# Designs tried in a protein design run: peptides against a protein of PDB entry 5ONS. Part 100

Target 1, 181 residues: chain A of PDB entry 5ONS
Amino acid sequence: MFKKFDEKENVSNCIQLKTSVIKGIKNQLIEQFPGIEPWLNQIMPKKDPVKIVRCHEHIEILTVNGELLFFRQREGPFYPTLRLLHKYPFILPHQQVDKGAIKFVLSGANIMCPGLTSPGAKLYPAAVDTIVAIMAEGKQHALCVGVMKMSAEDIEKVNKGIGIENIHYLNDGLWHMKTYK

## One batch from the design tools (peptide; made by RFdiffusion4, then SolubleMPNN)

Design b2_p20_7_s3 (from b2_p20_7, 9 letters changed)
Fold by OpenDDE base, seed 4:
Structure b2_p20_7_s3 (fold): chain B 181 residues (1-181), chain A 20 residues (1-20)
Amino acid sequence: as target 1 above (181 residues)
Amino acid sequence: MEQPNDLSDEDFEEIAKSYE
């Protein structure tokens, strides 16, 4: 989603959200990420304005105090930014790729099944379309936010093709955006 | 019990570098 994203070229505008809209978004976030509920007041303090940075290709980034928190495309589900995920690593279920997959993930490639079933990888139960944090063998912090394109069960059984779609990864255009005020 | 990480701008740079 952000492989060729550049803040200067791809940001259109920024709007401040109304209270009612913010409430709706918070409820949606809790539905998508139940584990975030106890922390949502910390992540999005009631006293702080919530803004949407509108970008090309129908990308919207939810921000508070310039911090990039979540993003979505074409009114789809919200994804946490890696920076938020690093602060709250438990808000997504995890999957772990082996060492060999790292360089491909960091180039924006989708995650192939063998990278999730090989020694060094760890595959946890997850349904198709689940948004997941991609961890890496021997690394502490997530390198990617992805979407299961196959269930964990099918990844193990089929073990061929795209297991997880790469949505956001370290050093992509969103990562380099850092903040927006 | 889940606890968040208090990360600075420098910490995020180090996270990225940890994959180099």
Scores: peptide ipSAE 0.782, ipTM 0.970, DockQ to the pose 0.985
Fold by OpenDDE base, seed 1:
Formats: structure tokens, sequence, C-alpha cells
Structure b2_p20_7_s3 (fold): chain B 181 residues (1-181), chain A 20 residues (1-20)
């Protein structure tokens, strides 16, 4: 989603959200990420305005005090930014790729099934379309936010093709955006 | 039991660097 993204070239505008809209978004976030509920007031304090940075390709980034928290495309589900995920690693279910897959993930490549079933990888139960944190063998922090394109069960059975779609990864355009005020 | 990480801007850069 952000492989060729540049803040200067791909941001269109920024709007401040009304209270009612913010409440709706918070409810949606809790529905998508139940584990975030106890922390949502810390992440999005009531006293702080919430903004949406509108980008090309129908991408929207939810921000508070310039911090990039979540993003979505075409009004679909919200994804956490890696920066938020690093602070709150428990808000997504995890999958782990082997060491060999790291360089490909960091180039924006989708995650192939063998990278999730090989030694060093760890595949946890997850349904198709689940937003997941991609961890890596021997690393502490997530390198990617992805979406299951196959269920974990099917990944193990078929073990070929795209298992997880790469949505956001370290050092992509969103990562380099850092803040927006 | 879940506890968030207090990370600075520099910490994030170090995270990215840790994958190099």
Amino acid sequence: as target 1 above (181 residues)
Amino acid sequence: MEQPNDLSDEDFEEIAKSYE
C-alpha cells in the first residue's frame, strides 16, 4: 500500500474530525481490535483532536497530535501503523516468518506460504482476511502489518502461493512519514 | 498482563535498523 508512497506527493489534505465521528471510529477500533479497549483513552485522549490525513488512492491516516495511529483504504478496515503496533504489540494476532523471508517482506513482497511453514516460522490459527502482525525469526518487533489471504489451516495444507498480503512494512512510505501535524 | 512499550522516535529508528 505504501511502497511508492511519499508524504509530499501523495498527501492531499487533512481534516479534523467531529466528536461524533471520533466516537464512531473508536467503537470500530474496539470491534476490530478488542485488545485495544483498555488503552484507547491513552492512545486517543478525549482532550486531543483527531485528524484524518487524506492521501491518494483513497488512503486515510488517523492521527492524534501528529502521531500516525491507524490507516485505511477506501473506507475499509483500519490497520494500525507499525509505530503504534510497536507500542501496543498485542492489538493484533501474530504470525512469524523465517529469517529468509525478511528481506522480501521489507521489499514489499507478499508473504508466501513456505515462509510461514518452514523452520523458524510460526503459524498461528487465523481466518482469512484477519489483520495480523508479522514477526520475524530472531527479532523482537514486528516488521510488517499484513492480511491473511488464506487461513492458517490452508496455508499449512496448500503451502504454496500467497499466504499473507503485505500491507505496511518497515521503511515503507508510511514508516518514513513519521508524523503529520 | 498486557503492557505497552514506551518508545521514542529514536527507538523506532533502532527497530528498523535492527533488521539490517
Scores: peptide ipSAE 0.784, ipTM 0.970, DockQ to the pose 0.977
Fold by OpenDDE base, seed 2:
Structure b2_p20_7_s3 (fold): chain B 181 residues (1-181), chain A 20 residues (1-20)
Amino acid sequence: as target 1 above (181 residues)
Amino acid sequence: MEQPNDLSDEDFEEIAKSYE
């Protein structure tokens, strides 16, 4: 989503959200990420305005005090930014790729099944379309936010093709955006 | 209960570097 993304070229505008809209978004976030509920008031304090940074390709980034928290495309599901995920690593279920997959993930490639079933990888139960944190063998922090394109069961059984779609990864355009005030 | 990580801007850069 952000392979060719550049803040200077791809950000259109920024709008401040109304209270009612914020409440709706918070409810959606809790539905998507139940583990975030105890922390949502810390992440999005009521006293702080919530803004949407509107970008090209129908991308919207949810921000509070300049911090990039979540993003979505075409009013689809929200994804946490890696920066938020690093602070709150438990808000997404995890999958772990082997060492060999790292360089490909960091180039924006989708995650192929063998990278999730090989020695060094760890595959946890997850349904299709689940948003997941991609961890890596021997690394502490997530390198990617992805979406399961196959269930964990099917990844293990079929072990062929795209297992997880790469949505956001370290050093992509969103990562380099850092903040937006 | 899980606890969040208090990370600075520098910490994020180090995370990225940890994959180099």
Scores: peptide ipSAE 0.783, ipTM 0.971, DockQ to the pose 0.962
Fold by OpenDDE base, seed 3:
Structure b2_p20_7_s3 (fold): chain B 181 residues (1-181), chain A 20 residues (1-20)
Amino acid sequence: as target 1 above (181 residues)
Amino acid sequence: MEQPNDLSDEDFEEIAKSYE
């Protein structure tokens, strides 16, 4: 989603959200990520305005005090930014790729099934379309946010093709954006 | 119970470097 993203060229405008809209978004975030509920007041304090940064390709980024928290495309589900995920690593279920898959993930490539079933990888139960944190063998912090294109069960059984779609990864255009005020 | 990580701008850069 952000492989060729540039803040200067791909950001259109920024709008401040009304209180009622913010409340609706918070409820949606809790539904998508139940583990975030105890922390939502810390992430999005009531006293702080919530803004949406509108980008090309129908991408919207949710921000508070310039911090990039979540993003979505075409009014679809929200994804956490890697920066938020690093602060709150428990808000997504995890999958772990082997060491050999790291360089491909960091180039924006989708994650193939063998990279999730090989020694060094760890595959946990997850349904298709689940948003997941991608971890790496021997590393502490997530390198990617992805979406399951196959269930964990099917990844193990078929072990061929795209297992997880790469949505956001370290050092992509969103990562380098850092803040927006 | 899970506790969040208090990360600075420098910490995020170190995370990225940890993959180099």
Scores: peptide ipSAE 0.782, ipTM 0.970, DockQ to the pose 0.936

Design b2_p20_7_s4 (from b2_p20_7, 8 letters changed)
Fold by OpenDDE base, seed 1:
Parts: sequence; structure tokens; C-alpha cells
Structure b2_p20_7_s4 (fold): chain B 181 residues (1-181), chain A 20 residues (1-20)
Amino acid sequence: as target 1 above (181 residues)
Amino acid sequence: SFEPLELTDEDFEKIAKSYE
């Protein structure tokens, strides 16, 4: 989503959200990520304005005090930014790729099934379309936010093709954006 | 239980570098 993204070239505008919209978004976030509920007031304090940075390709980034928290495309589900995920690593279920997959993930490549079934990988139960944190063998922090394109069960059985779609990864355009005020 | 991590901008850079 952000492989060729540049803040200066791909951001269109920024709008401040109304209270009612913010409430709706918070409810959606809790629905998508139940583990975030106890922390949502810390992440999005009531006293702080919530903004949407509108980008090309129908991408929207939810921000508070310039911090990039979540993003979505075409009004689909919200994804956490890696920066938020690093602070709150429990808000997504995890999958772990092997060491060999790291360089490809960091180039924006989708995650192939063998990278999830190999000895260094760890594949946990997850349904299709589940938003997941991609961890890596021997690493502490997530390198990617992805979406299951196959269930964990099917990844194990088929073991070929795209298992997880790469949505956001370290050092992509969103990562380098850092903040927006 | 799960607790959040307090991370600075420098920490995030270190995270990125940890994959190099």
C-alpha cells in the first residue's frame, strides 16, 4: 500500500473529525481490535483532536497530535501503523516468518506460504482476511502489517502461493512519514 | 496481561535498524 508512497507527493489534505465521527471510529477500532479497548483513551485522549490525512489511492490515515495511528483504504478496515503496533504489540494476532523471508517482506513483497511453514516460522490459527502482525524469526518487533489471504489451515495444507498480503512494512512510505501535523 | 511499550522516535529507528 505504501511501497511508492511519499508524503509530499501522495498526501492530498487533512481534516479534523467531528466528535460523532470520532466516536464511531473508536467503536469500530474496538470492534476490530478488542485488545485496544483499555488503551484507547490513552491513544486517543478525548481532549485531543482527531484528524484524517487523506492520501491518494483512497488512503486515509487517522492521526492524533500528529501521531499516525491507523490507516485504511477505500473506507475498509483500519490497520494500525507499525509505530502504533510496536507500542501496542498485542492489538493484532501474530504470524512469524523465517529469516529468509525478511528481506522480501521489507521490499514490499507478499508473504509466501513457505515462509510461514518453514522451521523458523510460526503459523498461528487465523481466518482469511484477518489483519495480522508479521513477526520474524529472531526479531523482537513486528516488521510488517499484513492480511491473511489464506487461512492458517490452508497455508499449512497448500503451502504455496500468497499466504499473507503485505500491507505496511518497515521503511515503507508510511513508516518514513513519521508524523503529520 | 499486556502492557504497552514506551518508545521514542529513536527507538523506532533502532527497530528498523535491527532488521539490517
Scores: peptide ipSAE 0.762, ipTM 0.961, DockQ to the pose 0.966
Fold by OpenDDE base, seed 4:
Structure b2_p20_7_s4 (fold): chain B 181 residues (1-181), chain A 20 residues (1-20)
Amino acid sequence: as target 1 above (181 residues)
Amino acid sequence: SFEPLELTDEDFEKIAKSYE
């Protein structure tokens, strides 16, 4: 989603959200990520305005005090930014790729099934379309936010093709954006 | 762990570098 993303070229505008809209978004976030509920007031304090940074290709980034928290495309599901995920690593279910897959993930490539079933990888139960944190063998912090394109069960059985779609990865355009004020 | 991490801007840079 952010392979060729540049803040100067791809950000259109920024809009401050109304209270009612913020409430709706918070409820949606809790629905998508139940583990975030105890922390949502810390992440999005009521006293702080919530803004949407509108980008090209129908991308919207949810921000508070310039911090990039979540993003979505075409009014689809929200994804946490890697920076938020690093702070709250438990808000997404994890999948772990092997060491050999790292360089490909960091180039924006989708995650192939063998990279999730090989030695060094760890595949946890997850349904198709689940948003997941991609971890890597021997690394502490997530390198990617992805979406299961196959269930974990099918990844193990079929073991070929795209297992997880790469949505956001370290050093992509969103990562380099850092903040927006 | 279910406790958040307090990370600075420098920490995020270190995270990125940890994959180099």
Scores: peptide ipSAE 0.759, ipTM 0.962, DockQ to the pose 0.915
Fold by OpenDDE base, seed 2:
Structure b2_p20_7_s4 (fold): chain B 181 residues (1-181), chain A 20 residues (1-20)
Amino acid sequence: as target 1 above (181 residues)
Amino acid sequence: SFEPLELTDEDFEKIAKSYE
C-alpha cells in the first residue's frame, strides 16, 4: 500500500473529525481489535482532536497529535501503523516468518506460504482476512502488518502461493512519514 | 506481554536498523 508512497506527493489534505465520527471510529477499532479497548483512551485521549490525513488512492490515516495511529483504504478495515503496533504489540495476532523471508517482506513482497511453514517460522491459528503482525525469526519487533489471504490451516496444507498480503512494512512510505501535524 | 512499550523516535529507528 505504501511502497511508492511519498508524503509530499500523495497527501491531499487533513481534516479534523467531529465527535460523533470519532465515537464511531473508536467503536470500530474496539470491534476489530478487542485488545486495544483498555488502551484506547490513552491512544486517543478525549481531550485531543482526531484528524484524518487523506491520501491518494483512497488512503486515510487516523492521527492524534500528529501521531499516525491507524490507516485504511476505501473505507475498509483499519490497520494499525507499525509505530503504534510497536508500542502495543499485543493488539494484533502474530505470525512469524523465517530469516530468509525478511528481505522480501522489507521490499514489499507478499509473504509466501513456505516462509510461514519453514524452520524458524511460527504459524499461529488465524482465519482468512485476519489482520496480523508479522514477526521475524530472531527479531523482537514486528516488521510488517499483513492480512491473512489463507487460513493458517490452509497455509500448512497447501504450502504454496500467497499466505499473507503485505500491507505496511518497515521503511515503506508510511514508516518514513513518521508524524503529520 | 500486554503492557505497552515506551518508545521514542530513536527507538523506532533502532527497530528499523535491527533488520539491516
Scores: peptide ipSAE 0.771, ipTM 0.963, DockQ to the pose 0.915
Fold by OpenDDE base, seed 3:
Structure b2_p20_7_s4 (fold): chain B 181 residues (1-181), chain A 20 residues (1-20)
Amino acid sequence: as target 1 above (181 residues)
Amino acid sequence: SFEPLELTDEDFEKIAKSYE
């Protein structure tokens, strides 16, 4: 989603959200990520304005005090930014790729099934379309946010093709954006 | 229990570098 993203060229405008819209978004975030509920007032304090940065390709980034928190495309589901995920690593279920898959993930490639079933990888139960944190063998922090294109069960059984779609990864255009005020 | 991590801008850069 952000492989060729540049803040100067791909950001269109920024809008401040109304209170009613913010309430709706918070409810949606709790529905998508139940583990975030106890922390939502810390992440999005009531006293702080919430903004949406509108970008090309129908991408919207949710921000508070310049911090990039979540993003979505075409009013689909929200994804956490890697920076938020690093602070709150428990808000997504995890999947772990093997060491050899790291360089491909960091190039923006989708995650193939063998990278999730090989020695060094760890595959946890997850349904298709689940948003997941991609971890790596021997590394502490997530390198990617992805979406299950197959269930964990099917990845294990079929073991070929795209297992997880790469949505956002370290050092992509969103990562380098850092803040927006 | 799950507790958040307090990370600075420098910490995020270190995370990125840990994959180099």
Scores: peptide ipSAE 0.769, ipTM 0.962, DockQ to the pose 0.955

Design b2_p20_8_s1 (from b2_p20_8, 7 letters changed)
Fold by OpenDDE base, seed 4:
Structure b2_p20_8_s1 (fold): chain B 181 residues (1-181), chain A 20 residues (1-20)
Amino acid sequence: as target 1 above (181 residues)
Amino acid sequence: MPVPRLDITDEEVEAEYAEY
């Protein structure tokens, strides 16, 4: 989603959200990420305005105090940014790729099944379309936010093709955007 | 219970993957 993203060229505008819209978004976030509920007031304090940065290709980034928290495309589900995920690693279920897959993930490539089933990888139960944190063998921090394109069960059984779609990865255009006020 | 890592920095994460 952000492989060719550039803040200067791809951001269109920024709007401040009304209270009612914020409430709706918070409810949606809790539905998508139940583990975030106890922390949502910390992540999005009531006193702080919530903004949407509108970008090309129908991308919207939810921000508070300049921090990029979540994003979505074409009114789809919200994804946490890697920065938010690093602060709250538990808000997504994890999948772990082996060491060999790291360089490909960091190039924006989708995660292939063998990178999730090989020694060094760890595959946890997850249904298709689940948004997941991509961890790496021997590493502490997530390097990617992805979406399961196959269930964990099918990844193990089929073990070929795209297991997880790469949505946002370390050092992509969104990562380099850093903050937006 | 999970605990947030509010002290995490860009540098810490980038350093972990610097070889790539």
Scores: peptide ipSAE 0.789, ipTM 0.971, DockQ to the pose 0.954
Fold by OpenDDE base, seed 3:
Parts: C-alpha cells; sequence; structure tokens
Structure b2_p20_8_s1 (fold): chain B 181 residues (1-181), chain A 20 residues (1-20)
C-alpha cells in the first residue's frame, strides 16, 4: 500500500473529526481489536483532537497530536501503523517468518507460504482476511502489518502461493512519514 | 496482562533490521 508512497506527493488534505464521528471510530476499533480497549483512552485521550489525513488511492490516516495511529483504504477495516504496533504489540495476532524471508518482506513483497512453514517460522491459527503482525526469526519487533490471504490451516496444507499480503512494512513510505500536524 | 512499550524508538527498531 505504501511502497511508492511519498508525503509531499500523495497527501491531499487533513480534517478534524467531530465528537460523534470519533466515538463511532473508537467503537469500531474496539470491535476490530478487542485487546486495545483498556488502552484506547491513553492512545486517543478525550481532550485531544482526532484528525484524518486524506491521501491518494482513497487512503485515510487517523492521527492524534501528530502521531499516525491507524490507516484504512476505501473505508475498509482499520490497520494499526507499525509505530503503534511497536508500542502495543498485543493488539494483533502474530505470525513469524523465517530469517530468509526478511529481506523480501522489507522490499514490500507478499509473504509466500514456505516462509511461514519452514524451520525458524511460526504459524499460528488465523482465518483468511485476519490482520496480523509479521514477526521475524530472532527479532523482537514486528517488521510488517499484513492480511491473511489463506487460513493458517490452508497455508500448512497447500504450502505454495501467497499466504499473507504485505500491507505496511518497516522503511516504507508510511514509516518515513513520522508525524503529521 | 500485556504491557505497552511506550519507550520504544524508531532507532531501536531500525537498528534491529539494519543489516537488510
Amino acid sequence: as target 1 above (181 residues)
Amino acid sequence: MPVPRLDITDEEVEAEYAEY
């Protein structure tokens, strides 16, 4: 989603949200990510305005005090930014790729099934379309936010093709967009 | 109960993957 993203060229405008809209978004976030509920007042304090940064390709980024928290495309589900995920690593289920897959993930490539079934990888139960944190063998921090294109069960059985779509990865265009005020 | 890492920095994460 952000492989060729540039803040100067791909951001259109920024709007401040009304209270009623913010409440709706918070409820949606809790529904998508139940583990975030105890922390939502810390992430999005009531006293702080919430803004949407509108970008090309129907991308919207949710921000508070300049911090980029979540993003979505075409009013689909929200994804956490890597920065938010690093602070709250428990808000997404995890999948772990082997060491050999790291360089490809960091180039924006989708995660192929063998990189999730090989020694060094760890595949956990997850349904298709689940948003997941991509971890790496021997590393502490997530390097990517992805979406399951196959269930974990099917990844193990078929073991070929795209297992997880790469949505947002370390050092992509969104990562380099550190803040927006 | 999970604990947030509010002290995490960009430099810490980038350093972990610097070889790639």
Scores: peptide ipSAE 0.789, ipTM 0.971, DockQ to the pose 0.938
Fold by OpenDDE base, seed 2:
Structure b2_p20_8_s1 (fold): chain B 181 residues (1-181), chain A 20 residues (1-20)
Amino acid sequence: as target 1 above (181 residues)
Amino acid sequence: MPVPRLDITDEEVEAEYAEY
């Protein structure tokens, strides 16, 4: 989503959201990420304005105090930014790729099944379309936010093709955006 | 219960993957 993203060229405008819209978004976030509920008040304090940064390709980034928290495309599901995920690593279920897959993930490539079934990888139960944190063998921090394109069961069984779609990865255009006020 | 890592920095994460 952000492989060729550039803040200067791809950001259109920034809009401050109304209270009712914010409440709706918060409810949606809790539905998508139940583990975030106890923390949502400190992530999105009621006293702080919530803004949407509107970008090209129908991308919207939810921000509070300049921090990029979540993003979506075409009003689809929200994804946490890697920065938010690093602060709250438990808000997504994890999958772990082997060392050999790291360089490809960091180039924006989708995660292929062998990178999730090989020694050094760890595959956890997850259904299709689940948004997941991509971890790496021997690494502490997530390098990617992805979406399961196959269930964990099917990844193990079929073990070929795209297991997880790469949505947002370390050092992509969104990562380099850092903050926006 | 999980605990947030509010002190995490860009540099810490980037350093972990610097070789790639």
Scores: peptide ipSAE 0.789, ipTM 0.971, DockQ to the pose 0.938
Fold by OpenDDE base, seed 1:
Structure b2_p20_8_s1 (fold): chain B 181 residues (1-181), chain A 20 residues (1-20)
Amino acid sequence: as target 1 above (181 residues)
Amino acid sequence: MPVPRLDITDEEVEAEYAEY
């Protein structure tokens, strides 16, 4: 989603959200990520304005105090930014790729099934379309936010093709955006 | 019990993957 993203070229505008809209978004976030509920008031304090940065290709980024928290495309589900995920690693279920897959993930490549079934990888139960944190063998922090394109069960059985779509990865255009006020 | 990492920095994460 952000492989060729550049803040100067791909951001269109920024709007401050009304309180009613913010409330709706918070409820949606809790629904998508139940584990975030105890922390949401810390992440999005009531006193702080919430903004949406509108980008090309129907991308919207939810921000508070310039911090990029979540993003979505075409009013689909929200994804956490890697920065938020690093602060709150538990808000997404995890999948772990082997060492060999790391360089490809960091180039924006989708995650192929063998990288999830090989020694060093760890594949956990997950349904299709589940938003997941991509971890790496021997690493502490997530390097990617992805979406299951196959169930974990099918990844193990078929073991070829795209298992997880790469949505946002370390050092992509969103990562380099850092903040926006 | 989940534990936030509020002290995490860009540098820390980038350094972990610097070889790639």
Scores: peptide ipSAE 0.790, ipTM 0.971, DockQ to the pose 0.963

Design b2_p20_8_s2 (from b2_p20_8, 8 letters changed)
Fold by OpenDDE base, seed 3:
Structure b2_p20_8_s2 (fold): chain B 181 residues (1-181), chain A 20 residues (1-20)
Amino acid sequence: as target 1 above (181 residues)
Amino acid sequence: MPVPRLDVTDEEVEAEYAEY
């Protein structure tokens, strides 16, 4: 989603959200990520305005005090930014790729099944369309936010093709967009 | 209950993957 993203070229405008809209978004976030509920008041304090940064290709980024928290495309599901995920690593289920897959993930490539079934990888139960944190063998912090294109069960059985779509990765255009005020 | 990592920095994460 952000492989060729540039803040100067791809951001259109920014709007401040009304209280009623913010409440609706918070409810959606709790529905998508139940583990975030105890922390949502810390992430999005009531006293702080919430803004949407509108980008090309129907991308919207949710921000508070300049921090980029979540994003979505075409009013689909919300994804956490890597920065938010690093602070709250438990808000997504995890999958772990082997060491050999790291360089490809960091180039924006989708995660192929063998990179999730090989020694050094760890594959956890997850259904198709689940948003997941991509971890790496021997590393502490997530390097990617992805979406399951096959169930974990099917990844193990078929073991070929795209297992997880790469949505947002370390050092992509969104990562380099550190803040927006 | 899981605990947030509020002290994490960009530099820490980038350093972990610097070889790639």
Scores: peptide ipSAE 0.795, ipTM 0.972, DockQ to the pose 0.939
Fold by OpenDDE base, seed 1:
Structure b2_p20_8_s2 (fold): chain B 181 residues (1-181), chain A 20 residues (1-20)
Amino acid sequence: as target 1 above (181 residues)
Amino acid sequence: MPVPRLDVTDEEVEAEYAEY
């Protein structure tokens, strides 16, 4: 989603959300990520305005105090940014790729099944379309936010093709955006 | 019980993957 993203070229505008809209979004976030509920007031304090940065290709980024928290495309599900995920690593279920897959993930490549079934990888139960944190063998922090394109069960059985779609990865255009006021 | 990592920095994460 952000492989060729550039803040200067791909941001269209920024809007400040009304209180009612913010409440709705918070409810959506809790529904998507139940584990975030105890922390949501810390992540999005009531006293702080919430903004949406609108980008090309129907991408929207939810921000508070300049911090990029979540993003979505075409009003689909919200994804946490890697920065938020690093602070709250329990927001998403995890999958772990082997060491050999790291360089490809960091180039924006989708995650192939063998990288999830090989020694060093860890594949946890997950249904299709589940948003997941991509961890790496021997590393502490997530390097990617992805979406299961196959169930974990099918990844193990088929073991060919795209298992997880790469949505947002370390050092992509969103990562380099840093903050936005 | 989940524990936030509020002290994480960009530099810390980038350094972890610097070889790639």
Scores: peptide ipSAE 0.796, ipTM 0.972, DockQ to the pose 0.968
Fold by OpenDDE base, seed 4:
Structure b2_p20_8_s2 (fold): chain B 181 residues (1-181), chain A 20 residues (1-20)
Amino acid sequence: as target 1 above (181 residues)
Amino acid sequence: MPVPRLDVTDEEVEAEYAEY
């Protein structure tokens, strides 16, 4: 989603959200990420305005105090940014790729099944379309936010093709955006 | 119960993957 993204070229405008809209978004976030509920008031304090940064390709980034928290495309589901995920690693279910897959993930490539089933990888139960944190063998922090294109069960038994779609990865255009106030 | 890592920095994460 952000392989060719550049803040200067791809950001269109920024709008401040009304309280009713914010409430709706918070409810949606809790539905998508139940583990975030105890922390949502810390992440999005009531006293702080919530903004949407509108970008090309129908991308919207939810921000508070310039911090990029979540994003979506074409009114689809919200994804946490890697920066938010690093602060709250538990808000997504994890999948771990082996060391050999790291360089490909960091190039924006989708995660292939063998990178999730090989020694050094760890595959946890997850349904298709689940948004997941991509971890790496021997590393502490997530390097990617992805979407399961196959269930964990199917990844294990089929073990061929795209297991997880790469949505946002370390050092992509969104990562380099850093903040927006 | 999981605890947030509020002190994590960009540099910390980037350093972890610097070889790639």
Scores: peptide ipSAE 0.795, ipTM 0.972, DockQ to the pose 0.957
Fold by OpenDDE base, seed 2:
Structure b2_p20_8_s2 (fold): chain B 181 residues (1-181), chain A 20 residues (1-20)
Amino acid sequence: as target 1 above (181 residues)
Amino acid sequence: MPVPRLDVTDEEVEAEYAEY
């Protein structure tokens, strides 16, 4: 989503959300990420305005106090930014790729099944379309936010093709967009 | 219950993956 993204060229405008819209978004976030509920008031304090940065290709980034928290495309599901995920690593289920997959993930490539089934990888139960944190063998912090394109069960059985779609990865265009006020 | 890592830095994360 952000492989060719540049803040200077791809950001259109920024709007401040109304209270009713914010409440709706918060409810949606809790539905998508139940583990975030105890922390949502810390992440999005009621006193702080919530903004949406509107970008090209129908990308919207939810921000509070300049911090980029979540993003979506075409009013689809929200994804946490890597920065938010690093602070709250438990808001997504995890998958772990082996060391050999790291360089490809960091180039924006989708995660292939062998990188999730090999020694050094860890594959946890997850259904198709689940938004997941991509971890790496021997690393502490997530390097990617992805979406399961196969169930964990099917990844193990089939063990070929795209297991997880790469949505947002370390050092992509969104990562380089550190803050926005 | 899981605890947030509020003091994580960009540099810390980038350093983990600097060789790639």
Scores: peptide ipSAE 0.795, ipTM 0.972, DockQ to the pose 0.938

